Peptides against a protein of PDB entry 3PBP. Designs and how they scored, part 174

Target 1, 203 residues: chain A of PDB entry 3PBP
Amino acid sequence: LNEKDLNLILNKSLVMYESLDSTTDVIVKRNVIKQLQFVSKLHENWNSRFGKVDIQKEYRLAKVQGPFTINPFPGELYDYTATNIATILIDNGQNEIVCVSFDDGSLILLFKDLEMSMSWDVDNYVYNNSLVLIERVKLQREIKSLITLPEQLGKLYVISDNIIQQVNFMSWASTLSKCINESDLNPLAGLKFESKLEDIATI
Target 2, 203 residues: chain A of PDB entry 3PBP as posed
Amino acid sequence: LNEKDLNLILNKSLVMYESLDSTTDVIVKRNVIKQLQFVSKLHENWNSRFGKVDIQKEYRLAKVQGPFTINPFPGELYDYTATNIATILIDNGQNEIVCVSFDDGSLILLFKDLEMSMSWDVDNYVYNNSLVLIERVKLQREIKSLITLPEQLGKLYVISDNIIQQVNFMSWASTLSKSINESDLNPLAGLKFESKLEDIATI

## One batch from the design tools (peptide; made by RFdiffusion4, then SolubleMPNN)

Design b2_p30_5_s2 (from b2_p30_5, 15 letters changed)
Fold by OpenDDE base, seed 3:
Structure b2_p30_5_s2 (fold): chain B 203 residues (1-203), chain A 30 residues (1-30)
Amino acid sequence: as target 1 above (203 residues)
Amino acid sequence: SKKEEEEIKKVKEKLETKKKIGEFLIKKNS
C-alpha cells in the first residue's frame, strides 16, 4: 500500500465512525474507535517505520482482537455515537493524547497508559488497546471534524457548522509530559484537568 | 553497550510511569 491507499483506509474508517448512531451497540462503537485509532497509528508509523505494509491484513487482525477499552467510559455516552478521532502531540518525545468526539457534541480526551506497540507477525500479533479518560468537554454542537497541527502541541481544532474552536489542554498536558519524561508522578497531585476552549473563527 | 542499556532502562521507566498515570486517572474519574 502507498500513502494514498493508507489515506483511503483512514477515510473509510472515519466514514464507518461517522455511520455510528444511537442504535449502534456500544461494543460496535468501541470497535470502530479502536479501528480508527489503529489506522491512525498505522498512518503515523507508515512513513517512519514501515515500508510496504499490507495495511488491510493488519486492519483485519486489529478488528479480530476487539475494540479499544476506555476506562472509565462515561455512562452518559453509552447511547451516543463516536464521530471523529484525533491524536495530539503534547511534546517532542512522542507523548500524545487521543481525542474522540461524539454525536452529542462531547469530546473525550484519553490517555494511552499502555504503549501501543504492534507486532506484524500474524502468528504473534499483539497491540495494546487501553485508553484512560482524562477529561470530557461538552461542546453541545455537531462536530464535523477534528484537526491538529504538528507545530502546535496540545491543541485541537474542532470544526462545526458555523464555528472553529480551539481546545487547548497544555495547562495540564505540559505537566503530564514532564511526569512521563522524568518518571515522576509528584506533579500530578492537585493538577486540574481542565482544557481551555476558545472560538477561533466563524464560518 | 552501557549506553544502550541505559536507554532501554529509560524506556522501561517511561512505560511504568504511563501505567501509573493511568491508574491515577482512573481513580480520579471514579
Scores: peptide ipSAE 0.630, ipTM 0.925, DockQ to the pose 0.440
Fold by OpenDDE base, seed 2:
Structure b2_p30_5_s2 (fold): chain B 203 residues (1-203), chain A 30 residues (1-30)
Amino acid sequence: as target 1 above (203 residues)
Amino acid sequence: SKKEEEEIKKVKEKLETKKKIGEFLIKKNS
């Protein structure tokens, strides 16, 4: 975490705070406020010279927890169980794709269309968990693990019993990243959300 | 400050864009 990242998180937290209204759940309000307070305090106490922050004892690093809501959820996957989750960066910023594997061998690529808040109440917090379906990739094998490499944007490695496969979605993710960063949706109209699947190695 | 306002504006724009992308994708997959 650097000062720029912290500033971004602060701004996101501010936006989330501003989105609160009278209809917002009390727990959500509490969590967003706590997050904003924490991040604001971190920002205030940031020492850029030494790369240190004076963290007060009352604040904790948030845990990411809870199930996600996927829209639309593929009907054919209702009878199957999620096996792995991975997050793949698509640019050098914070834009990312979420991938979930299922025990039928399917991969779903998901977009975080809404900002998620950090959980400050691990057991009792209902957070924004919206994920939107981008693509389903069907693999005819049991998926053992999902691997991402920080230096490889828009690439997911799928490990099964006998093979490592690469899912490369930069064909559309680069455009998606651009749309987000430029706040321009025009490039989406003709975009094909088709990832490239390649066999990398046998094991 | 003006700079801070611009930064906040940019964040808001990104979030709104993400929301719209979500809506687009939902429609596409419907």
Scores: peptide ipSAE 0.633, ipTM 0.930, DockQ to the pose 0.853
Fold by OpenDDE base, seed 4:
Structure b2_p30_5_s2 (fold): chain B 203 residues (1-203), chain A 30 residues (1-30)
Amino acid sequence: as target 1 above (203 residues)
Amino acid sequence: SKKEEEEIKKVKEKLETKKKIGEFLIKKNS
């Protein structure tokens, strides 16, 4: 985690804090406040006490580890069980895609349309646990694990049976990243959300 | 500071954009 990343987390936490009002649940309020306090403290003490803390990783993990809703949830997957989850960076600006695998061999690529906060004092606390369906990829294999490489944006490695496959979604993720970063939805028009699947290695 | 305000503004804009993208995707997949 660098100072820039910490600032981003701080700013997100501030925005979440500012969104609190009289109608906000007490638990939500408390959690957001605690997060802001913690991040602020880290920011204040960044050069002195904490050194290198991978808050970004923990923050990402916290977002992915909690229960979430998928909208729309593919009807075909109602009878299947989620097996793996991964978060894939699509740019250097902290934009991410979430991927969930199922025991039917399906992958779903998901978009976080709402900001989630870390849990602080409530077990299994999740705020804004919304995920939106982007694409379903059917591998028809038993998926053993999902692997991402931080230096490889928009790429997911799927290990199944004796094969490693790469899912590359930069064809659309680059556009999505641009939309987010520029606050412009125009590039979404006509965009095809179709990832490329490639066999990488036999194992 | 002005810089901080701009940064916060940018974050707000991104969050709003993400919401709209979500709405777009939901509609597309409905």
Scores: peptide ipSAE 0.633, ipTM 0.930, DockQ to the pose 0.888
Fold by OpenDDE base, seed 1:
Structure b2_p30_5_s2 (fold): chain B 203 residues (1-203), chain A 30 residues (1-30)
Amino acid sequence: as target 1 above (203 residues)
Amino acid sequence: SKKEEEEIKKVKEKLETKKKIGEFLIKKNS
């Protein structure tokens, strides 16, 4: 984490805190408050240059590994099992796409439309665990692993038994990034969410 | 500070935008 990342987390936590009202669920309220306290302490420690604040694995786990819901969940995938998950950056501002693979050889590209909070005192608590379906890519192969390269925005490498394939979704992700960063939805109206699949290497 | 307020405002705007994008995508894929 860099200072920019920490500031973003702090600001998000502040926004979440400010959104609390008398109608907010007690568990939600408690988790948001604890998160803000933690992040604030982290920020203070960062500024004081005192000690490595080990951001516990919990924050990453909450963001990437779920539990989460997918909306809509493709009906064809109900009988299949998720095999891999990856997060792909689409810009330098921490906008990201989540990808999940299934044992039928499908990839789903997902958008996190809501901010998740960390669980602090309730087991399996997840607030705003929403992931929204962007695209389904059918590879019809056994997917062994998903690889991302930090220097390659909007690219996912899919490793199967005999082939490495690249999924490139910058055709739409660049527009999505722009929409988020500029708070303008107009470019979405005509946008096709179709990723490019390319064979990179045979194994 | 004014700067902090502006940063918070930007975060709020991004969050709202993300929410709307989600709604858009849900409708598209429904």
Scores: peptide ipSAE 0.634, ipTM 0.930, DockQ to the pose 0.910

Design b2_p30_5_s3 (from b2_p30_5, 16 letters changed)
Fold by OpenDDE base, seed 4:
Parts: C-alpha cells; sequence; structure tokens
Structure b2_p30_5_s3 (fold): chain B 203 residues (1-203), chain A 30 residues (1-30)
C-alpha cells in the first residue's frame, strides 16, 4: 500500500459515505461509517509508527465481506463447487477482474460493478456484493491454483496437474478499462468478450 | 486540497460508470 492507493481508498470510502441517505439500511450506514473512520485514521497516521500499530489493531476487527452474488449465474455450475478465486488488475487505476474456478474445470471472469466494503462488527454482512459474469472458460481439467503477477495486466495463470496455462483477457479488458476511466460506454457496443488461452509450460 | 477534491470527483465518476457497465453487461448476457 502506498500513498496513492491510500488516497484512492479514502476517496472511495468518502463517496460511499456521501451516497448514504435516509433510505439506507441502518446496518449498511453503520458499516460504511466504520470503514470511513478506519480509512481516515489510516490516512491521518500514515507516517506515524504509533498510528500504524493502532491501525493494525483496528484492522484485525474487520472481516472480508461474503458471500458474493454472481449475475447471471451459469446454471450448469449449480452442481459444482468453487475451488479458487483470484483478482487480476487490468490497468494502473486499480480496475480489476475477479476470476473463480470450479471443480468441473470452468473459469468464470467477473466484473465488480459495485463498490464493496469490509465487514465491521456485523456477522455475515452482505451489501454491494455484486459480481457480473463476463465470460466462462471451460478448461476441462482439475484446477489446482490461480496465479497472478502484478506486472502483467489482464493475465491469469492457471495451474493444473501437468500444465500451466495463461488466460489473457486484455482483448476486451483494455476497452473496459478505457470505458471506466473515460466514463464512456460506447466502446462496449459490439465488443467480443473472448479471452485467449495459451499453454505456457508443462509440469 | 484541490487535487484531492479532483480525485474524489474522478472516483465518483468511475464508480457511477462501473454501475452502468454492470447494467450493460447484465442486459447483454441475460
Amino acid sequence: as target 1 above (203 residues)
Amino acid sequence: SKEFEEQKKKVKEQLETKKKVGEFLIKRFS
């Protein structure tokens, strides 16, 4: 985490806070406020050793939100179990794609269309847990792990028993990134969401 | 700072765009 990232997180938290109104659920409101308080404190104490220690204590009280909702969920996957999850950056602005693998050998590529907060003092907190299905890739093999490299945008490495494969989705993710950054959806019209699969190495 | 406020505005725009992108994708693949 660097100063730029922290500023981004702070701004996201502020935007979420400012979106709250009288119709917002009390639990959601409380959660968003707690997150903003935490991030604000983190920002304030960024250069303070003492502040860092205190922040770490508070961070331990937060939990990852779950579960996610996938829309649409592929009907064929209802009988299968998710095995791995990975997040892949598609640009330097922290836009990302989420990938989930299943025990049938399928990969699903997902877009986070809503900003998600951590869970604060609420068990099983669920809000803005939306993931939008973009693509399903069928590998027809057992997936052991998913690996990402920070320096390689829009690339996912899939490790199975005997092979490492690369999934490259920059063919569409570059356009998606541009749309987000420029606030223009027009380039999405007619875009094909088809990733490139390549064998990288035999194990 | 002015820079911070500009960044905040940009973040807000991006978040709104992401929502619209999601709606677009859902409609396309539904």
Scores: peptide ipSAE 0.570, ipTM 0.929, DockQ to the pose 0.846
Fold by OpenDDE base, seed 3:
Structure b2_p30_5_s3 (fold): chain B 203 residues (1-203), chain A 30 residues (1-30)
Amino acid sequence: as target 1 above (203 residues)
Amino acid sequence: SKEFEEQKKKVKEQLETKKKVGEFLIKRFS
C-alpha cells in the first residue's frame, strides 16, 4: 500500500459515505461510517510512528464481506462446484475481473459493478456483493490452479492436467477499462466478449 | 486540497459508471 492507493481507498470510502441517505439500511450506514473512520485515521497517521499500532488493532476488527452473488448464474453450472478463484487487473486504475473455475472445466469471468466495503460490525455482512457474468470459457479439463502475474494485465494462467493455458481477455477488457475511465458506455453496445485461449506449456 | 476533491470526483464518476456497466451486462446476458 502506497500513498496513492491510500488516497484512492479514502476517496472510495468518502464517496460511499456521501451516497448514504434516509433509505439506506441502518446496518449499512454504521458499517460505511466505521470504514470511513478507519481509513481516515489510517490516512492521517500514514507517516506517524504511533499510528501503526492503533491502526493494526482496528484492522483486526474488519472481516471480508461475503458471500458474493453472481448474476446471471449459468444454468449449466448449477450442479457443478467452484474450485478456484482469481482476480486479474485490466488497467493501472485498479479495474479488475474476477475469475471462478468449476469442476466441469469451465471458467467464468465476472465484473464487480459495485464497491464493496469490509465488514466491521456484523458477521455475514452483505452489501454491494454483486458479481456480473461477462463470459464463460469451457476448457473441458480438470482445473488445478489459477495464476495471475501483476505485470500482465488481462491475462490469466490456467493449470490443468499436464498443460498451462493462457486466457487473454484484453480484446474486450481494454474497451471496458476505457468505458469506465471515460464514463462512456457507448463502446459496450458492439463489444464482443470473447477471450483468447492459448496453450503455453506442457508440464 | 483541490487535487483531492478532483480525485474524489473522478472516483465517484467511475463508481457510477461501473454500476451502469453492471446494469448493461445483466440486461445483455439475461
Scores: peptide ipSAE 0.568, ipTM 0.928, DockQ to the pose 0.893
Fold by OpenDDE base, seed 2:
Order: C-alpha cells, then sequence, then structure tokens
Structure b2_p30_5_s3 (fold): chain B 203 residues (1-203), chain A 30 residues (1-30)
C-alpha cells in the first residue's frame, strides 16, 4: 500500500459510509463504520511507527467476506467444484476482474460491480458480495493454478498438466476500464466480451 | 482538502458506474 492507495481506500470507505441510511441493516452499518474507523486510523497513522503496530493488530482481526453470489451462475457448472481463484488488474486504478476455475476445465471471468467491505464484527458477514459473469472460457483441461503478473494488465496465466496458457481479456477490459473511469457506459453497447486464449509454453 | 473531496466525488462516480455496469452485463448475458 502507498499513500495513493490508502487515499483511495479511505474514499471508498467514506462513500460506503455516506450511502448508509435509516433502512440499512444495523449489522451493515456497524461493519461499514468499523471499516471506516480502521481506514481512517490507518490514514492518520500512516507515518507513525506506533500507529502501524496497532493497526496491524486490528487488521488481523478482520475477516474476508464469503461466499460470493455469481450472476448469472452457469447452470452447467452447478455440479462442478471451483478449484482456483485469481484477481487480475485491468488498470492502474484498482479496477479488476475476478477469475474462477472449475474442475471441468472451465474459467469464468467475473466483474465486481459492488464494493465489498471486510468483516469486522460479525462472523460470516455477507454484504455486497455480487460478482457478475462476463465470460466463460472452456479449456477442457485440469487447471492446476492461476497466475497473474502485476505488470501485465488483463492477463491471466493458466497452468495445466502439460501446458501454460494465457487468457488475455484486454480487448474488452480496456473499454470497461475506460467506462468506469469516465463514468460512461456507451462504449459497452457494441463491445464483444471475448478473451484471447494463447498457448505460451508446453511443460 | 479540495483534492480529497474531488477524489471522493470521483470514487463515488466510479462506484455508481460499476453498479450500472453490473446491471448492464446481467441484462446482456441473462
Amino acid sequence: as target 1 above (203 residues)
Amino acid sequence: SKEFEEQKKKVKEQLETKKKVGEFLIKRFS
């Protein structure tokens, strides 16, 4: 984390806080407030040695949300098990695509349309856990691992038993990034969400 | 700061856009 990232996280937390109203669930309110408090403290004590230690302790008490809701969930994958998950950056502004692999050799590319907070006070906290299906890629191979490189935007490396393949989705992710950054959805209307699959190496 | 407020506004717009993108995608692929 750098100062820029911290500012972004703080702003996200503030926006989430400001979105709360009288109809918001009490548990959600509490959790959002806790996150905002944590992030604010982190921001305040960013350069403080003592502040960092305490913040780290508090962060260790936070839990990741789960499970996620995928919409639509591919019916064909209902009987299969997720094997790997990866997050791929599509720009320098922390926009990302989530990829999940399944034991049938399928990959699904997912868009996180809602901001998720950490769980701070409640076990099994679930809120804004939405993931939207963009694309399904059928590899028909046993997927061993998913690898991402921070310097390579919109690229996922899939390792199978005897091959490394690259999934490149910058053909649509660049447009998606632009839409988000410019707050304009018009470029999505004619966009094809088809990733490029390429063999990189045999192993 | 003014800069911070501007950033917050931008973040808000981005989050709203993401939500709309999600709605768009669901509609397109459902």
Scores: peptide ipSAE 0.569, ipTM 0.929, DockQ to the pose 0.902
Fold by OpenDDE base, seed 5:
Structure b2_p30_5_s3 (fold): chain B 203 residues (1-203), chain A 30 residues (1-30)
Amino acid sequence: as target 1 above (203 residues)
Amino acid sequence: SKEFEEQKKKVKEQLETKKKVGEFLIKRFS
């Protein structure tokens, strides 16, 4: 985490807070406020030794949200079990794609369309847990692990028993990133969401 | 700061765009 990332997180938290209105659920309000308070404190105490200790304590009280809702969920995968999850950056602005593997050898590439906060002192907190299906890649292999490299945008490495394969989705992710960053959806029209699969190494 | 406010505005726009992107994708693949 660097200062730029912290500022981004703070702004996201502020925007989320400012989006609250009279129709917002009380639990959501409380959670968003706690999130903002935490991030604000983190920002105020940036590089402070004393602040770091307190922040770490507070962070340990927060929980990751779950479960997620995938829309649409591929009907063919209903009877299969998710095996791995990975997050792949597609730009330097923290836009990302989520990938989930299944025991049938399928990969699904997902877009997080809503901003998700941590859960703060609330059991079973679920809000903005949306994941949107973009692409299904069928490998038909037993997937052992998913690996990402921070310096390699839009690339996912899939490890099976005998091979490492690369899934490269920058063909469409670059356009997606541009659309988000420029607030223009026009380039999405006619865009093909097809990733490139390549064998990298035999193991 | 002015820079911070500009960033906040940009983040807001991006978040709204992400919502719209999600809607677009849902419609396309449903």
Scores: peptide ipSAE 0.569, ipTM 0.929, DockQ to the pose 0.890

Design b2_p30_5_s4 (from b2_p30_5, 15 letters changed)
Fold by OpenDDE base, seed 2:
Structure b2_p30_5_s4 (fold): chain B 203 residues (1-203), chain A 30 residues (1-30)
Amino acid sequence: as target 1 above (203 residues)
Amino acid sequence: SEEFKKEIEKTKNILETKKKIGEFLIKKNS
């Protein structure tokens, strides 16, 4: 975590706070407020010279939020089990794609369309847990692991028993990144969400 | 500050854009 990242988190937390209204669930309000308080305090106490932050003990107990929802969830995957998950960076900023594999050999590429907060006070907190389906890639093999490399944007390596395959989605992810960063949806029109699958090595 | 306001606005725009992208993708895959 650096100062730039902290500023971004602060800004996100502020935006989340500003999105609260009279119809917002009380638990959500409390959680968003707690996060904003923590991040604000963290920002206030940030010492760039020493790389230290005064963190209150109570805030160290924040937990990860509960499960995600996938929209739409492919009906053909209802009978299958998720086996692996990976997060793939698509730019040098904050934008990323989530990938989930299933025991039928399918990969789903997912977009986080909503900002998710940590859970601060409530166990099993669930809010803005949305993942949106981008693409399904069918691999007719058992997926053993998913590997990402920090220096390789928009690339996922899929390891099976006998082969390593690369899923490259920069053909659309670069445009997606641009859309996000520039707040312009126009380039999405006509964009094909088709990843390139290549065999990299046999094992 | 004006800079802070600009940063917040940018963040809002990004988050709104992401939301709209989600909506777009849902429609595309429906």
Scores: peptide ipSAE 0.596, ipTM 0.941, DockQ to the pose 0.901
Fold by OpenDDE base, seed 3:
Structure b2_p30_5_s4 (fold): chain B 203 residues (1-203), chain A 30 residues (1-30)
Amino acid sequence: as target 1 above (203 residues)
Amino acid sequence: SEEFKKEIEKTKNILETKKKIGEFLIKKNS
C-alpha cells in the first residue's frame, strides 16, 4: 500500500459511511463503521511521525466477503461448476475485471459495479456483492488454470491440456476505464464487448 | 479542506459511474 492507495480506500470508506441512513440494516451499519474506523486509524498512523499503533488485532478481525451474485447469470451455466477465478487490472487506477471459468470450458468476464467492504466481526456478511456480466467466451475445453501478469493490462492467459491461449479485452476495457475515471458514460454507446482470443503456445 | 472535499466528490462520482455502468450492462445482456 502506498499513500495514494490508502487515501482512495479511506475516501471509499467515507462515501460508504455517508450513504448510511435510518433504513440501513444494523449489521451493514456496524460493518461500514468498523471499516471506516480501521482505515482512519491506519491513515492516522501513516501520517503520524510518532504513532506506532498495533493494528494487527484489528486486521485479524477482517474477513473477505463472499459469495458473489452474478447478473444476469447465463442460463446455460446453471448446471456447471465454477473452476477458476482471476482478477485482471485494466488500468493503473485499480479498475479491474473479474473472470470466472466453468467446467464446460466457458469464461465469463464480470464487472464489479458496487463497492464491497471487508467483513468485520460478522459471520456470513453479504453486502454489495454484485458482479455484472460483460461477456461470455466459450473455449469448449477443460480449463486448468487462469494466469494474469501484472505488467500486462487487460490480458488473461488460459491454460488447458495442450494449449495456452490469451484473452485480450483491451479493445473495450480501455474505453470502460476511461468512462470510470472521467465519470462519462457517453463512450459506452456502440461499444462492442468482444474479446480477442489468440493461441500463444502448444504444450 | 477544499481539496479533500473535491477528492470525496470525485470518489462519489466514480462509484456512481460504476453503478450506472452495471445498469447499462444488465440492460444490454437482457
Scores: peptide ipSAE 0.594, ipTM 0.940, DockQ to the pose 0.902
Fold by OpenDDE base, seed 5:
Structure b2_p30_5_s4 (fold): chain B 203 residues (1-203), chain A 30 residues (1-30)
Amino acid sequence: as target 1 above (203 residues)
Amino acid sequence: SEEFKKEIEKTKNILETKKKIGEFLIKKNS
């Protein structure tokens, strides 16, 4: 966590707070407020010289949300089981893609279209748990693991029994990143969400 | 500050854009 990341989290938390209205569920309101309070305290106590923040007790009590919804969920995968999950950065900012593998050898690339907070006070808190399907890549292999390298944007390494393959989705992810960062959807028109698969090594 | 207001506005725009991208993708893959 650096100052830029903290500022982004704070800004997101503020926007979430400002989005609250009379129609918002009281549990959601409470949770968003708790997160904003926590992040605000972190920001106030940020030591720029050392890049350190004092982790408060409240953070230790926070839980991750789940389950997530995938929309649309590929019908062909209803009978298969998810095996691995990975997150891949697509730029040097905040934008990332989520990848889930299945036991049929499929990969689905997913977009987090909604911002969510941690769960602070409520068990089974679910809000903005959305993942949107971008692409399905069929490897037709038993996927053992997924590996990402932070310095390699838009690249996912898939390990199977005898081979390491690279999935490179920067062909579309660069455009997606630009759309997000510039708040312009125009470049999405005609964009093909087709990743490149390449063999890297035999094992 | 004015700078802070601009940052918040930028964040709002980003979040709205992400939401719209999601809607776009859902329609595309449905």
Scores: peptide ipSAE 0.596, ipTM 0.941, DockQ to the pose 0.930
Fold by OpenDDE base, seed 4:
Structure b2_p30_5_s4 (fold): chain B 203 residues (1-203), chain A 30 residues (1-30)
Amino acid sequence: as target 1 above (203 residues)
Amino acid sequence: SEEFKKEIEKTKNILETKKKIGEFLIKKNS
């Protein structure tokens, strides 16, 4: 986490806070407020040694939110179990793709279209848990693990049956990143969401 | 500050764009 990342998290938390209204659930309000308070405190104490200790204690009280919803969920995968999850950066900013593998050898690439806060004081807190389907990649292999390298944008390494394969989705992810960063959807028109699969090594 | 306001506005735009991208993708894959 760097100063730029912290500023972004703060700004997101502020936007979430500003989105609260009289119709917002009380639990959501409380959670968003606590998130903002935490991030604000973190920002204020970023350069302070004393602030770090207190921040760490507060962070321990936060939990990851509950399950995600995938939309649309491929019907063919209802009978299969998710095996691995990975997050892949697509730019040097904050944009990322989520990948989930299944025991049928499928990968789904997912877009996080909504911002989520951490869960504060509430078990099983679920809010804005949306993931949107981008692409399904069928490997026809047992997927053992997913690996990402921070220096390699838009690349996912899949380990299966003694083979390492690379899934490269920069063909569309670069455009997606641009759309997000420039707040312009026009480049999405006609974009093909087809990743490249390449064998890297036998293991 | 004016700079802060600009940053917030940019963040709002990004979040809104992400939401719209989600809607686009859902429609495309439906």
Scores: peptide ipSAE 0.594, ipTM 0.941, DockQ to the pose 0.908

